# Peptides against a protein of PDB entry 8HF1: the designs that were tried, part 71

Target 1, 320 residues: chain A of PDB entry 8HF1
Amino acid sequence: NVMLYATKPTEVMVSFPHQEQVLTVTRLISAEIEKFYVSLDLMNIGVQPIRRSKSLQCLRDPSKKSFVKQLFNDFLYQMKEYGIYAASIAIISLIVEFDIKRRQAETLSVKLMHRTALTLCEKIRHLLVQKLQDMTYDDDDDNVNTEEVIMNFSTPKVQRFLMSLKVSFADKDPKDICCLVFVERRYTCKCIYGLLLNYIQSTPELRNVLTPQFMVGRNNISPDFESVLERKWQKSAIQQFRDGNANLMICSSVLEEGIDVQACNHVFILDPVKTFNMYVQSKGRARTTEAKFVLFTADKEREKTIQQIYQYRKAHNDIA

## One batch from the design tools (peptide; aimed at target 1 V12 P156)

Design b2_p26_7_s1 (made by RFdiffusion4, then SolubleMPNN; from b2_p26_7 with E6Q E9I N15G I17L E18T E23K)
Fold by OpenDDE base, seed 2:
Structure b2_p26_7_s1 (fold): chain B 320 residues (1-320), chain A 26 residues (1-26)
Amino acid sequence: as target 1 above (320 residues)
Amino acid sequence: SPLELQPLIVLNDDGSLTEVDPKEFF
């Protein structure tokens, strides 16, 4: 019996300084969203007809106001956790969502609510883009998508992540790369994907080396048309990753049971590992020889993170 | 100065920590 010692991945921690990007623009955006919440609470949108759509979401928020607040709260989280550059990508997803909801609105009051949210998103987008342009010394080059702009307007966590990708994959053969990037939130997958596309395009050493894709876990909540398009897109994304047409996959922590993703040589955990299940599922994808499992932690949380990983290792050995 | 990666911390199987240069590790 050759016990194939499945070589455990090397577990590595990247530390980053806890720096709040205290930019005047982030404070202004947060204050505009708070003012919007006050106005949103005062909006009388009437009793929405409960369409007997089997969507559990319609049961939780008949006013659709909590969904609007959720999207802006997720945006505020992304701006705080990933920085202004990531926020400039994230706001586009809100614009698309609110425009769809505005068009699908069954009442004039709901249509107006989504229009007001959309107007705020366009204002936020303008403020973000203007701030990114303030770093381009050349008035003529509207290219806010440079390596320098991306790095300067990213949080220390995202800076360390991008640098780790550059050091790991600069000038490597794209066929030798099978990389997973885990994030906590569904919307973060799209945001980090857009950021990575621009970063890879602006970084010659990664251009034609990394081909990113993303996968969002099933939203079990809505069988709506959006879920069909998203399911088709997820199937296409995973197939591209299996076929080697993509070599970096961004996943949310909600990997559905039964997504057969190939064995990877790199697994990056961009967000804190909050659960034993997340640890086991993500680490269990780093299955090649010399596979790397890379964690990111703030310097202040280093010791706590180390202890938590050892607790998860112990718990995994007790069940294996 | 270009932002440099700080030394990586390898979490060894015995519970020890090893600092490693990112350029040597990756």
Scores: peptide ipSAE 0.378, ipTM 0.864, DockQ to the pose 0.692
OpenDDE base, seeds 1, 3, 4, 5: peptide ipSAE 0.354, 0.370, 0.364, 0.352; ipTM 0.853, 0.857, 0.857, 0.848

Design b2_p26_7_s2 (made by RFdiffusion4, then SolubleMPNN; from b2_p26_7 with S1K E9I N15G I17L)
Fold by OpenDDE base, seed 2:
Structure b2_p26_7_s2 (fold): chain B 320 residues (1-320), chain A 26 residues (1-26)
Amino acid sequence: as target 1 above (320 residues)
Amino acid sequence: KPLELEPLIVLNDDGSLEEVDPEEFF
């Protein structure tokens, strides 16, 4: 009986200072969104028919005011957690979503609601891009995607994440890299993917080394709302990662039981580990002999995070 | 000054903590 010592990954924490980006633009954007919520509450959109999805869960109709507020709240979270540069990418996803909903609107009132939301997103995009351009002497859009601009307008957490990727993968063979990046939210996958594309392109040591993809976990809550396009994208992204055409995968949820993703040598947890299942399943992807499991923590939460990881280790050993 | 990574904290299996240089660890 060769006990295959399942080599446990080395668990490591990267600390970062808890600094809120106190930018006037961030405060202005937050105030414009709050002003929009007041205006949105005053809009008469009528009683929207609750499309009973066949699943007994009353899925919030995405045409409702609550869904519009959810998207802006998710944007505000991303701007706070990842910084202005990530927010400039995240706002594009809102623009696309509200334009789709505007075109699909069955009523003039719902169409107007989504148009008003879209106009606000365009204003926010201009404010963000203008702030990124304040560091560039040249008005060229390509000049906002430099390593310097990305780093300066990212939160300390994202800065340490990007630096950890650079130190880990600079000038390495792309075939030897199998990296997972876990994030908490579905929309974070897209904005971190866009940020990584621009960072890798601006970083010579990574440009031919890292090929990122992203996968949004199936929210089992609404398989009916996943567009055929999103399902095709997920299948393509997984296949590219299996074939080695992509060597870094960004994931928002634990890959459902049965997504055979190869044994990874690096697993980065960009957001706090909030559940035992997230810990076990993300750590369980770091299966190579020298696998690394990298956590990010604010200095103020360091001790609490360490205690939580030891509690999860104990609970895992008690079940195994 | 360029931003430098702070020392990493390795969470050993015995419950000990070890500080490690990022360039040596990665």
Scores: peptide ipSAE 0.537, ipTM 0.928, DockQ to the pose 0.657
OpenDDE base, seeds 1, 3, 4, 5: peptide ipSAE 0.515, 0.513, 0.520, 0.524; ipTM 0.923, 0.923, 0.924, 0.925

Design b2_p26_7_s3 (made by RFdiffusion4, then SolubleMPNN; from b2_p26_7, 7 letters changed)
Fold by OpenDDE base, seed 2:
Structure b2_p26_7_s3 (fold): chain B 320 residues (1-320), chain A 26 residues (1-26)
Amino acid sequence: as target 1 above (320 residues)
Amino acid sequence: SPLELQPLIVLNEDGSESEVDPKEFF
């Protein structure tokens, strides 16, 4: 019995400089969100009728104010971690969510709250798009979706990620590519997916090479209807990835037990590996011969990240 | 100048680190 030692993936770290995007627009947006939180706290939404809808969300925040704050806090995180280009995509997801919640509002006060949040999102979107347009020297080319604009308005982490994809996959056969990209947060999956669609479309060497898809873990918090649509979409996304109709999958959580995804040759961890389980399960997807497991770290956190990966590797070898 | 990838750090099985050119690695 030749135990085919499953070739362990090569573990590689990409370093990036810790640069905060010190843009006046990001400070303005943060200040507008903080002003909105003060206004939101002063809003009298009244006692929401606790509909016995089995959604755990209605139990946590009867006023729905914490959910509104959570979405804006997640947006602020994405703007900081991924840059203003990614933020211009992320804000659209907030607009869609607040418009749905505005339409579903059972009271005028809740409807007004979501309308106010939506108005702020449209203001933020305008500020972001205007800043992206300031780099287009040609007044006539409203195309903010160029490789140059994407790169210049992305954080060093995202720049290094996009460059790593370009170097890895430029002019390769799409059939030879099975790539996973892990991110920490649910909303980051959709944001990075939208960014990658635009980047691939603006990068000739990646056009017709990379076909991205995304998958979000089970949202324990979504209403039954949203959960059914999301489950249907997740199944479709996984099926496209299995059928080779997509060759890059963005994931926010480890693929739940029982999601059989094929062996991948590339696994990118865009966000810090915070848990042993995340390490083992993400690395465990890099199963092809010569599979690559790529980590991203700030230069300041390099040594700490290296030590943490060796600790996880040791712990994995002690269990195996 | 186009942003270039810095050398990648390979985390070897023995616990050593090695630098590799991104173009040679990817």
Scores: peptide ipSAE 0.404, ipTM 0.881, DockQ to the pose 0.701
OpenDDE base, seeds 1, 3, 4, 5: peptide ipSAE 0.370, 0.383, 0.376, 0.376; ipTM 0.870, 0.874, 0.872, 0.871

Design b2_p26_7_s4 (made by RFdiffusion4, then SolubleMPNN; from b2_p26_7 with S1K E6Q D13E N15G E19L)
Fold by OpenDDE base, seed 2:
Structure b2_p26_7_s4 (fold): chain B 320 residues (1-320), chain A 26 residues (1-26)
Amino acid sequence: as target 1 above (320 residues)
Amino acid sequence: KPLELQPLEVLNEDGSIELVDPEEFF
């Protein structure tokens, strides 16, 4: 019995300065969202008929207002954690969602609520794009997607992540790359995917090297909420990654135990490792002999992160 | 200015931390 010592991946920590982007635009956007919440609370949308579908009782706010607030809170989180460039991509997802909800509105009051939210999203988009254009001499929309603009309008965490990708993969053979990027939140997958598409396209050393995809972990929220389109996208994305047509996959949450994803040589944890399960299952994807498991930490949280990783290593060795 | 690349911290199995150049490590 040759115990194939599954070589444990090399665990690496990348530190970054905890610098909040103190931009006037981010303060203006936050203030406009807060003002919108006050207006939203005053909106009388009536009692929505609770369609008693037996199973889905808990998460449907009958007012639909909590869902609107959740999307804007998620956007504010993305703007804070990833920067205004990532926020310019994230806001488009809100625009699409509110336009769908506006069209699906059964009442004029609900239609108006989603229209007001949509109008705010368009205002936010213009404020973000205008701020990205302040670094471009020419007002052409294509000029906002340069490596320089992406880097300067990203948080220190995202800057270190992009630099780590560039150093890791510049001029490498695409076939030798199997990379996972783990993020905490579902909406972050699409945001970071859009950012990576633009970054790779603007970076000659990566343009023909990295082909990103994204997948959202199945939240244990009933499969009835996942659109048929989203399930098709997830299956297609996983298949492209298995076939080598994509070599970088952005994932939220643990890939369900049944998703056979290939052994990866790189696993990046972009967000803090909050659970033992996240640590074990993400690290367990870095299964090649020279696999790298890369963590990002704020300098202020460095010691706490190191202690937490050693606790997770100990707990993993006690179960194995 | 974008943040310069800083040394990476390798978290060894013995609990030691090694500083490595990103360009040499990746």
Scores: peptide ipSAE 0.507, ipTM 0.921, DockQ to the pose 0.794
OpenDDE base, seeds 1, 3, 4, 5: peptide ipSAE 0.488, 0.486, 0.490, 0.488; ipTM 0.903, 0.903, 0.908, 0.917

Design b2_p26_8 (made by RFdiffusion4)
Pose (drawn by RFdiffusion4):
Structure b2_p26_8 (pose): chain A 320 residues (1-320), chain P 26 residues (1-26)
Amino acid sequence: as target 1 above (320 residues)
Amino acid sequence: STEEQLRELAEELREEPVEFEEIPEV
C-alpha cells in the first residue's frame, strides 16, 4: 500500500574524474582579490559596532566588511568549484547585490566602499569575458561555440553533470519530464541556473524541452540579471513548478523539507551528499514510479562516499 | 599546456557515454 503512493527510486551514481590543476587566470584573479582585501581591511569606515566571536574569545571585522568578504569569497568558491564561466555568471549576481547595497546604503563612506567593490567586480567580469573570448579561434558559430567552451571551460564535475543532463533528456516532451537539482551553496544556485540557461540556448536538442527555475531560502538573492529596480514578471517559481510552467528546478536544501511538489521524474544532487536525513528526504522527493536518482562525487571520494551510503542504507535497515 | 590537458580531458569525456552505476543492495 505504501508503494502505491510511495516509491523506492532507482539510485545511481555518476562518477567524474577529479583533477587538482588550475588555470593561470585563476592565480591572477586571486592576486587581485588579495590586493583588494588588503586595501579594504584598512578602509576605516565610520566607527561601527564591535563584532566579536560567538564566544567573544576573538574579535571580528565589522559586519559590513564581513559581508563584502563573504560575497567575494563565495564568488571565488564558485570559480574554484564550477569553472570560469560559472564565475562569469556569478560576477553578475555580485554586481546586482552591490548595486542594491549602494541603494540601501546610508553613509558616504559605506557607499564609497560599495561603489569601489562594484568597480572591482566589473573589472573581474571583463577579465572573465576576456579569457572566454580568447578561444573563439576554434570556430565562429557562437551557439556550438558556447556548448564547446562550456564543455572546455568547466571542471570535470560540471562537464559530467551537464553531460548527464543532456543524455537523460535529449528529445523528450517537456511535459513528460519533472526533475530537481540540488546544490549546496546559495549563489551557486543562481550561477549554475544562468549556466543552464546559456546551455539550453546553446544546444538544438535540449532547447525546447528543459525549463530551468531556481529558488533559494531566506536572504532572498535577487531574481534578475538586469539591475532595474523593479520587474514586471510577478509569478513565483514554486508556483510555476507546481503549475508545470517550469520543469527544471535549481534549489539548495530548501525544497527538500516540507515544500509540497508533484512527484518528480529525476533528482540530481550536484553537490555531494552529507546528511542522512537530507539523503532520505531528497530520495523521497523522487516520489514518482520509475524515478531516477543521481549523485555526483569525485573519483577519489568514491570509496568514502560509497561506504557512507552503505552506512546510511544499513541505518535505514536498522531503524526499520 | 594546462589548457591543452583540459581540452583533451573534455574531448575524452565528450566521447565517453554517460554511465549510470547502480549501488548494490545491502

Design b2_p26_8_s1 (made by RFdiffusion4, then SolubleMPNN; from b2_p26_8, 12 letters changed)
Fold by OpenDDE base, seed 1:
Structure b2_p26_8_s1 (fold): chain B 320 residues (1-320), chain A 26 residues (1-26)
Amino acid sequence: as target 1 above (320 residues)
Amino acid sequence: SVLEEQRKLAKELKEQPVVYEKIPEI
């Protein structure tokens, strides 16, 4: 065991301006979700049969309404944190989830609840896509997936992230790239994956350089809701990343299970580092020579971010 | 408009180089 000197990754920070301005479409969507919550609270779905799911959380939401609200709250978070372009991708995940739940509904009332949620998601998708199209001057190109549209409808954080990828990886050999992107939330992995696919395809300097994949941590809360398809996808994505067929992996922080991922040369932390474990686990993947550990911070939170990293470094040195 | 300001900000950000600021060692 050559304990090769674990070259400590270079910890770097990318600052982005705080966006205070909320788009009219974002306000409209938020108001439609709030109206839907009022309607949802008034829905009588009756007593649901306790499915023998071993998951404690399935036992905690007998009304199934809290789960519906959670998905829309996660969507609202993604729209705020990543922008309306990312939201147009994120809403598709809600559509898929509510359509599955609508089909699995044991009662007409639950089926109607999921149908109403689905109809709202379709309306939201239409509002988002229409707003993305309003920027294309060419009525003839229905392609909302241009670099310009992606950049203009992304938050400053996502803009800086995409620019960081372009600067770091433009015209490089794909074999020299082993990149992780950490996000806080499960659904953000799919959203950022879809955004990256479209961005890479629209960026000639990255098109044949970056091959993204995503991995969602096992939902310890509900292993029963992980489709067999999602579990197969996770295994395939990990294997593609190990084989070098994918060189960028998007991960949720819930990677508590020691997924033996190769030593990476780049680790991007797209969301705030909220826990010491997230810091150690993510930083511990940046183990190649000249590895970079990249944090994104709002300009107003720059000092707070630095102080938090100092606390985590101290805590790490006290355990080592 | 908020959209024009967002377009302007996106353009300004695209013109600004990405700076990797090294977090100082303690």
Scores: peptide ipSAE 0.405, ipTM 0.832, DockQ to the pose 0.822
OpenDDE base, seeds 2, 3, 4, 5: peptide ipSAE 0.386, 0.376, 0.397, 0.379; ipTM 0.795, 0.792, 0.828, 0.789

Design b2_p26_8_s2 (made by RFdiffusion4, then SolubleMPNN; from b2_p26_8, 10 letters changed)
Fold by OpenDDE base, seed 1:
Structure b2_p26_8_s2 (fold): chain B 320 residues (1-320), chain A 26 residues (1-26)
Amino acid sequence: as target 1 above (320 residues)
Amino acid sequence: SVLEEQKELAKKLKEEPVEYIEIPEV
């Protein structure tokens, strides 16, 4: 029994300026989604047969409309919290999901509903990509995946996160890096993963240093919503991270299920720590001697964040 | 414009070191 002296990680806060101003494209996209919700509410899709899947604690939305709205609400959140570059990646996940749902549709009305949602996603994708291209001065390079475009179209939170990665890991040995990035929402893992792939590829100092993967927690609602592909990807991603073939793992806070992830030297919390459990679980992964636990906070919320961490520390010491 | 402010902020963030504030032990 090596009493691993649980070296308390160094808890660090990185602040970012609050962005009050909203891009015109973001307003246009939000208005198109709201217009779509009005149209969606008017759609008669009939009574859907409730397939009795034994494992669904959550009653499948019999209208399937709430699920469509949830995906667009998650997209709107990602666009607001991470910026239009992350949104351009996030919209692809909606396109894939609605195309799957369209193909799996049991009725013509449901098929049409998912087709209409898909058409809106393609329109949104074009609006986002066009806005990303408006910054490429060189007509010849359709490559919207430059460091400059990524940085300019990311929120201050994401900008500070990317700079924190660059400062922390530039020109380091990949073997010395074991990094976790915690995000609140499942779909954020995919868009931040895609953003990081493009950022790392555009940043020479991080090329061949950071190899990102993502892990989506099991959806508590139904393992049946996880495609067999997503489950295979998740197992592969965990294994690559265990084998050291990946050294940065993006995960949602729902690491509740027993994923024995290695002791990490860096833990980034990209989203606010909303629960004591999230604090303990995420901090408990930073176990190396020089481990850093990095929080991102808006400047306006800095003091509130510190007080919340003190409350969580106290609560943790009262249980330990 | 919001975009210009984001560009300027991105430029500043690229030029300015990331300030890491240690959360004091109480």
Scores: peptide ipSAE 0.317, ipTM 0.806, DockQ to the pose 0.790
OpenDDE base, seeds 2, 3, 4, 5: peptide ipSAE 0.303, 0.299, 0.317, 0.313; ipTM 0.750, 0.564, 0.811, 0.789

Design b2_p26_8_s3 (made by RFdiffusion4, then SolubleMPNN; from b2_p26_8, 11 letters changed)
Fold by OpenDDE base, seed 4:
Structure b2_p26_8_s3 (fold): chain B 320 residues (1-320), chain A 26 residues (1-26)
Amino acid sequence: as target 1 above (320 residues)
Amino acid sequence: SVEEARREQARRLAAEPVEYIELPEV
C-alpha cells in the first residue's frame, strides 16, 4: 500500500484590478440585446408541439424564447467577464447555434425568431470586429489576432491570465507541461480556447510550447441532445490530452462527471471558486511535484477569496 | 477618452510583473 502522498500543490493567487470603464461598444451591444428582448417578448411564435422524447421531461419552453435569452445572457456574461476580444469569438458560437435552430424550425414564426436573433448576432459581430480593427494602424494588416489587440481588448482578469501563462510557460519544453484551466460555463471553454489559439500563435515564446484543447462538460439536459459531433470532440480532446498531443486543457466545472484526467503540474482557476467540490476536484488534479494551483481574483475580492480557500482547506482536512 | 484610459490601464497592467501571492498553509 504505497500511500502516494498526494503532494500538496502550491496555492497561488493572482489579483487583477477592477475595470470601471465600460467601452461604448459594450453599452451599445447590451442596449441592442435589451431592445431585442422586448421585441422577442412581443413575438407570437405559437405553441410548439411537445415532442415527447421518452426520457427527460425537460419542459421544452413551448416558445423556445427562454433558450434564445439564455444564449444572449451567456454572451453578455462572456463580454463582461472576458472582454470584447473573447466576445468576438463567443458571438460566432451563437451564430452557429441560431443558424442550426433556424434550419430545424418547425414553424415559420420560430424560423423568423431565430433569423432575427441571427441578424442581431451578425450586427454584434460587426460592431466587435470593427472595434478590434480600430487598433490596427496598418490598413494592410487586417489581423486583429495580435498579442497587442488580444491584450488591449481583454478584461484585467484575462490579461493577468495570459501574462501568467507567458511567465509560466515561455520557452519551456511542451512535454514538461500539463496544464488545466477551469472556467465556470461550458461556452467559456470554447471562447477561451479560441482566444488562446490566437494568443499562442501571436506570442513566439508560447508558439510550439502550448497546444490547447477544450472539454465541454456533458450537458445536464440530456446526453441524447449532445450532438454526435460534440461527443466525438470531447472524446478526441480527452484522448489528445492523455496522449500528450495537447498539454493545456480548458474545462468547465462540469468535470464533476468523472473525467479521468492525468495529474497536472499547473491548474488555473480563471473564474471564482463557488463550491467546495470544485475546489477539491480542481486542486486534486495538481498532483505532480511542484504543482501550482493558481487562482484569479479581483483586488476587491482578495480577502474574501483567501477566507473562502481557508474554509475549503479546513473542510477538506476534516473529511480526509 | 474612455478608450485611451483603458489602453493606458492595459499598458500599465502589462508592464506590471505578475505578482504571485502564495496562500500559506493554514
Scores: peptide ipSAE 0.370, ipTM 0.887, DockQ to the pose 0.777
OpenDDE base, seeds 1, 2, 3, 5: peptide ipSAE 0.352, 0.367, 0.353, 0.349; ipTM 0.878, 0.886, 0.881, 0.878

Design b2_p26_8_s4 (made by RFdiffusion4, then SolubleMPNN; from b2_p26_8, 13 letters changed)
Fold by OpenDDE base, seed 4:
Structure b2_p26_8_s4 (fold): chain B 320 residues (1-320), chain A 26 residues (1-26)
Amino acid sequence: as target 1 above (320 residues)
Amino acid sequence: DVEEEQRALAEKLRAEPVKYIPLPEI
């Protein structure tokens, strides 16, 4: 019984200013989505045949409208929490999903619904990309994927996160890095992954230092609805991180289901720690000597965040 | 302009070193 003395990670907090001001483009996009919801509610898509897949009585919304609204609500969350640069990546995932659903549509009315959603996503993508291009003075360099554009069009949270990565990992040996980044939502993993790929490529000090990967937690809905592709991707991503072919892993809170990830020297919590389990599990991955556990909090929420961490530490000590 | 204010804030934040605030031990 080697009680592995879990080396207590150094717990640190990075604060960021609360951004109250909303960009005009963000307001326009939000208003277009709200108008779309009104139109979506008026769409007669008929009753979908309930395909009885034997296993889970997931009440498939016979309208499939709830799923469309969920994806746009998730997009609105990404845009608000991470900024318009992250939103420009997030919208591509919606485009792909709605195009798949459009092709899989069993009725013309459902096909039309997904087509209308797709058309809105393309409009949103255009508005976002145009806004990113407004910062590029050089008409000849259509490259919206610069460090400057990424930083300027990211929220203060994401800016401080990217800066913390640069300070923590600039010019380090990739082998000495084992980093986890925790986010709340599964869709955020892919969005932040795309953002990090572009940021690392545009940042010489991180180029060839950080190799990101992402892991989408298992969808609680059913393992049967996970595409064979998603399951293969998850298995490959975990294996790459175990083999050291990736040294930064972006994870959603759904790591609750027993993904055995190696001991890490850095754990970043990009989103608020909402549960005791998330705190214990994420902190429990920072096990190396000199491991850092980094929390991100708005300045206004700093005291509340500290008190929550104190409550979680107390609860952890009462169980241990 | 909201955009100019956001840009100025982004510039200010980029110029500020990342401050790691230690969470006090309980």
Scores: peptide ipSAE 0.361, ipTM 0.888, DockQ to the pose 0.793
OpenDDE base, seeds 1, 2, 3, 5: peptide ipSAE 0.350, 0.328, 0.321, 0.312; ipTM 0.880, 0.861, 0.865, 0.853

## One batch from the design tools (peptide; aimed at target 1 R160 K292)

Design b2_p27_1 (made by RFdiffusion4)
Pose (drawn by RFdiffusion4):
Structure b2_p27_1 (pose): chain A 320 residues (1-320), chain P 27 residues (1-27)
Amino acid sequence: as target 1 above (320 residues)
Amino acid sequence: SEETEEEEEEEAEEIEEEEEESEELFE
């Protein structure tokens, strides 16, 4: 009876070769951000509330410097984890966030700090577009070239995920498919969402089948990439997925709990599984029959992750 | 290019085989 309305989806793996080498432009951008941090640390903005540790044992920077550093560190993480083009999209989200803060800002000193951060972010955007541009010698067809650069300017993890996404839904009806993708970090959702938008508008077979939509939790990141203060589109993403308008969801541990959604055909956990409860809930979100469940881990983490999953399964058996 | 297409086909085949092996392993 439970299997009537419940389903044990087939759980499969997608391993990918994990490498440690990085590109030189990554070193250059790291040096540029380090120079910016060193300069900003001494920004000496108008006196701010003292921010100490949770236990007050060690001091902390003012909340605003902490916010700027946090955003830049998130951008660096997105670049380290998902390739150059992931940073190319993420830098636009940083531009939008710094513009919004400039609007919200309430002092000349803080405003100046945010404006200079915007300037550096735009310089970084031009740097990313520069290295993306210095590969068009391969060919001139920007669509297939977009597909090729995405396959080449991305970590094996990103290449393998997008490969599985292409193969799983090559030419199926958009109506027939209902899938979710789970990622860990906040701005990673918007970043990878923009990457999927480019890829959907990069391939002929997937062009009219997949509809990517992303949503996150609180401290709602901006939904656009336009910096126009107001937008005309009003319909929400969750309501879209419930209404079938969107079929590809990019969320980060938000939809896993509570949020009712129609039974989904596929679930892709882009970032490695961490918590037993979240594993159970994410698997349960593939509530349809013949549901497919996908995981992505590094080759080096294969034994550890498999052993952890066995621990989980045995824990499920034990509890039952 | 043709070489790129062939590489993509080989990688798709490898993914399919890995999925089969993992499904059997988990069983």

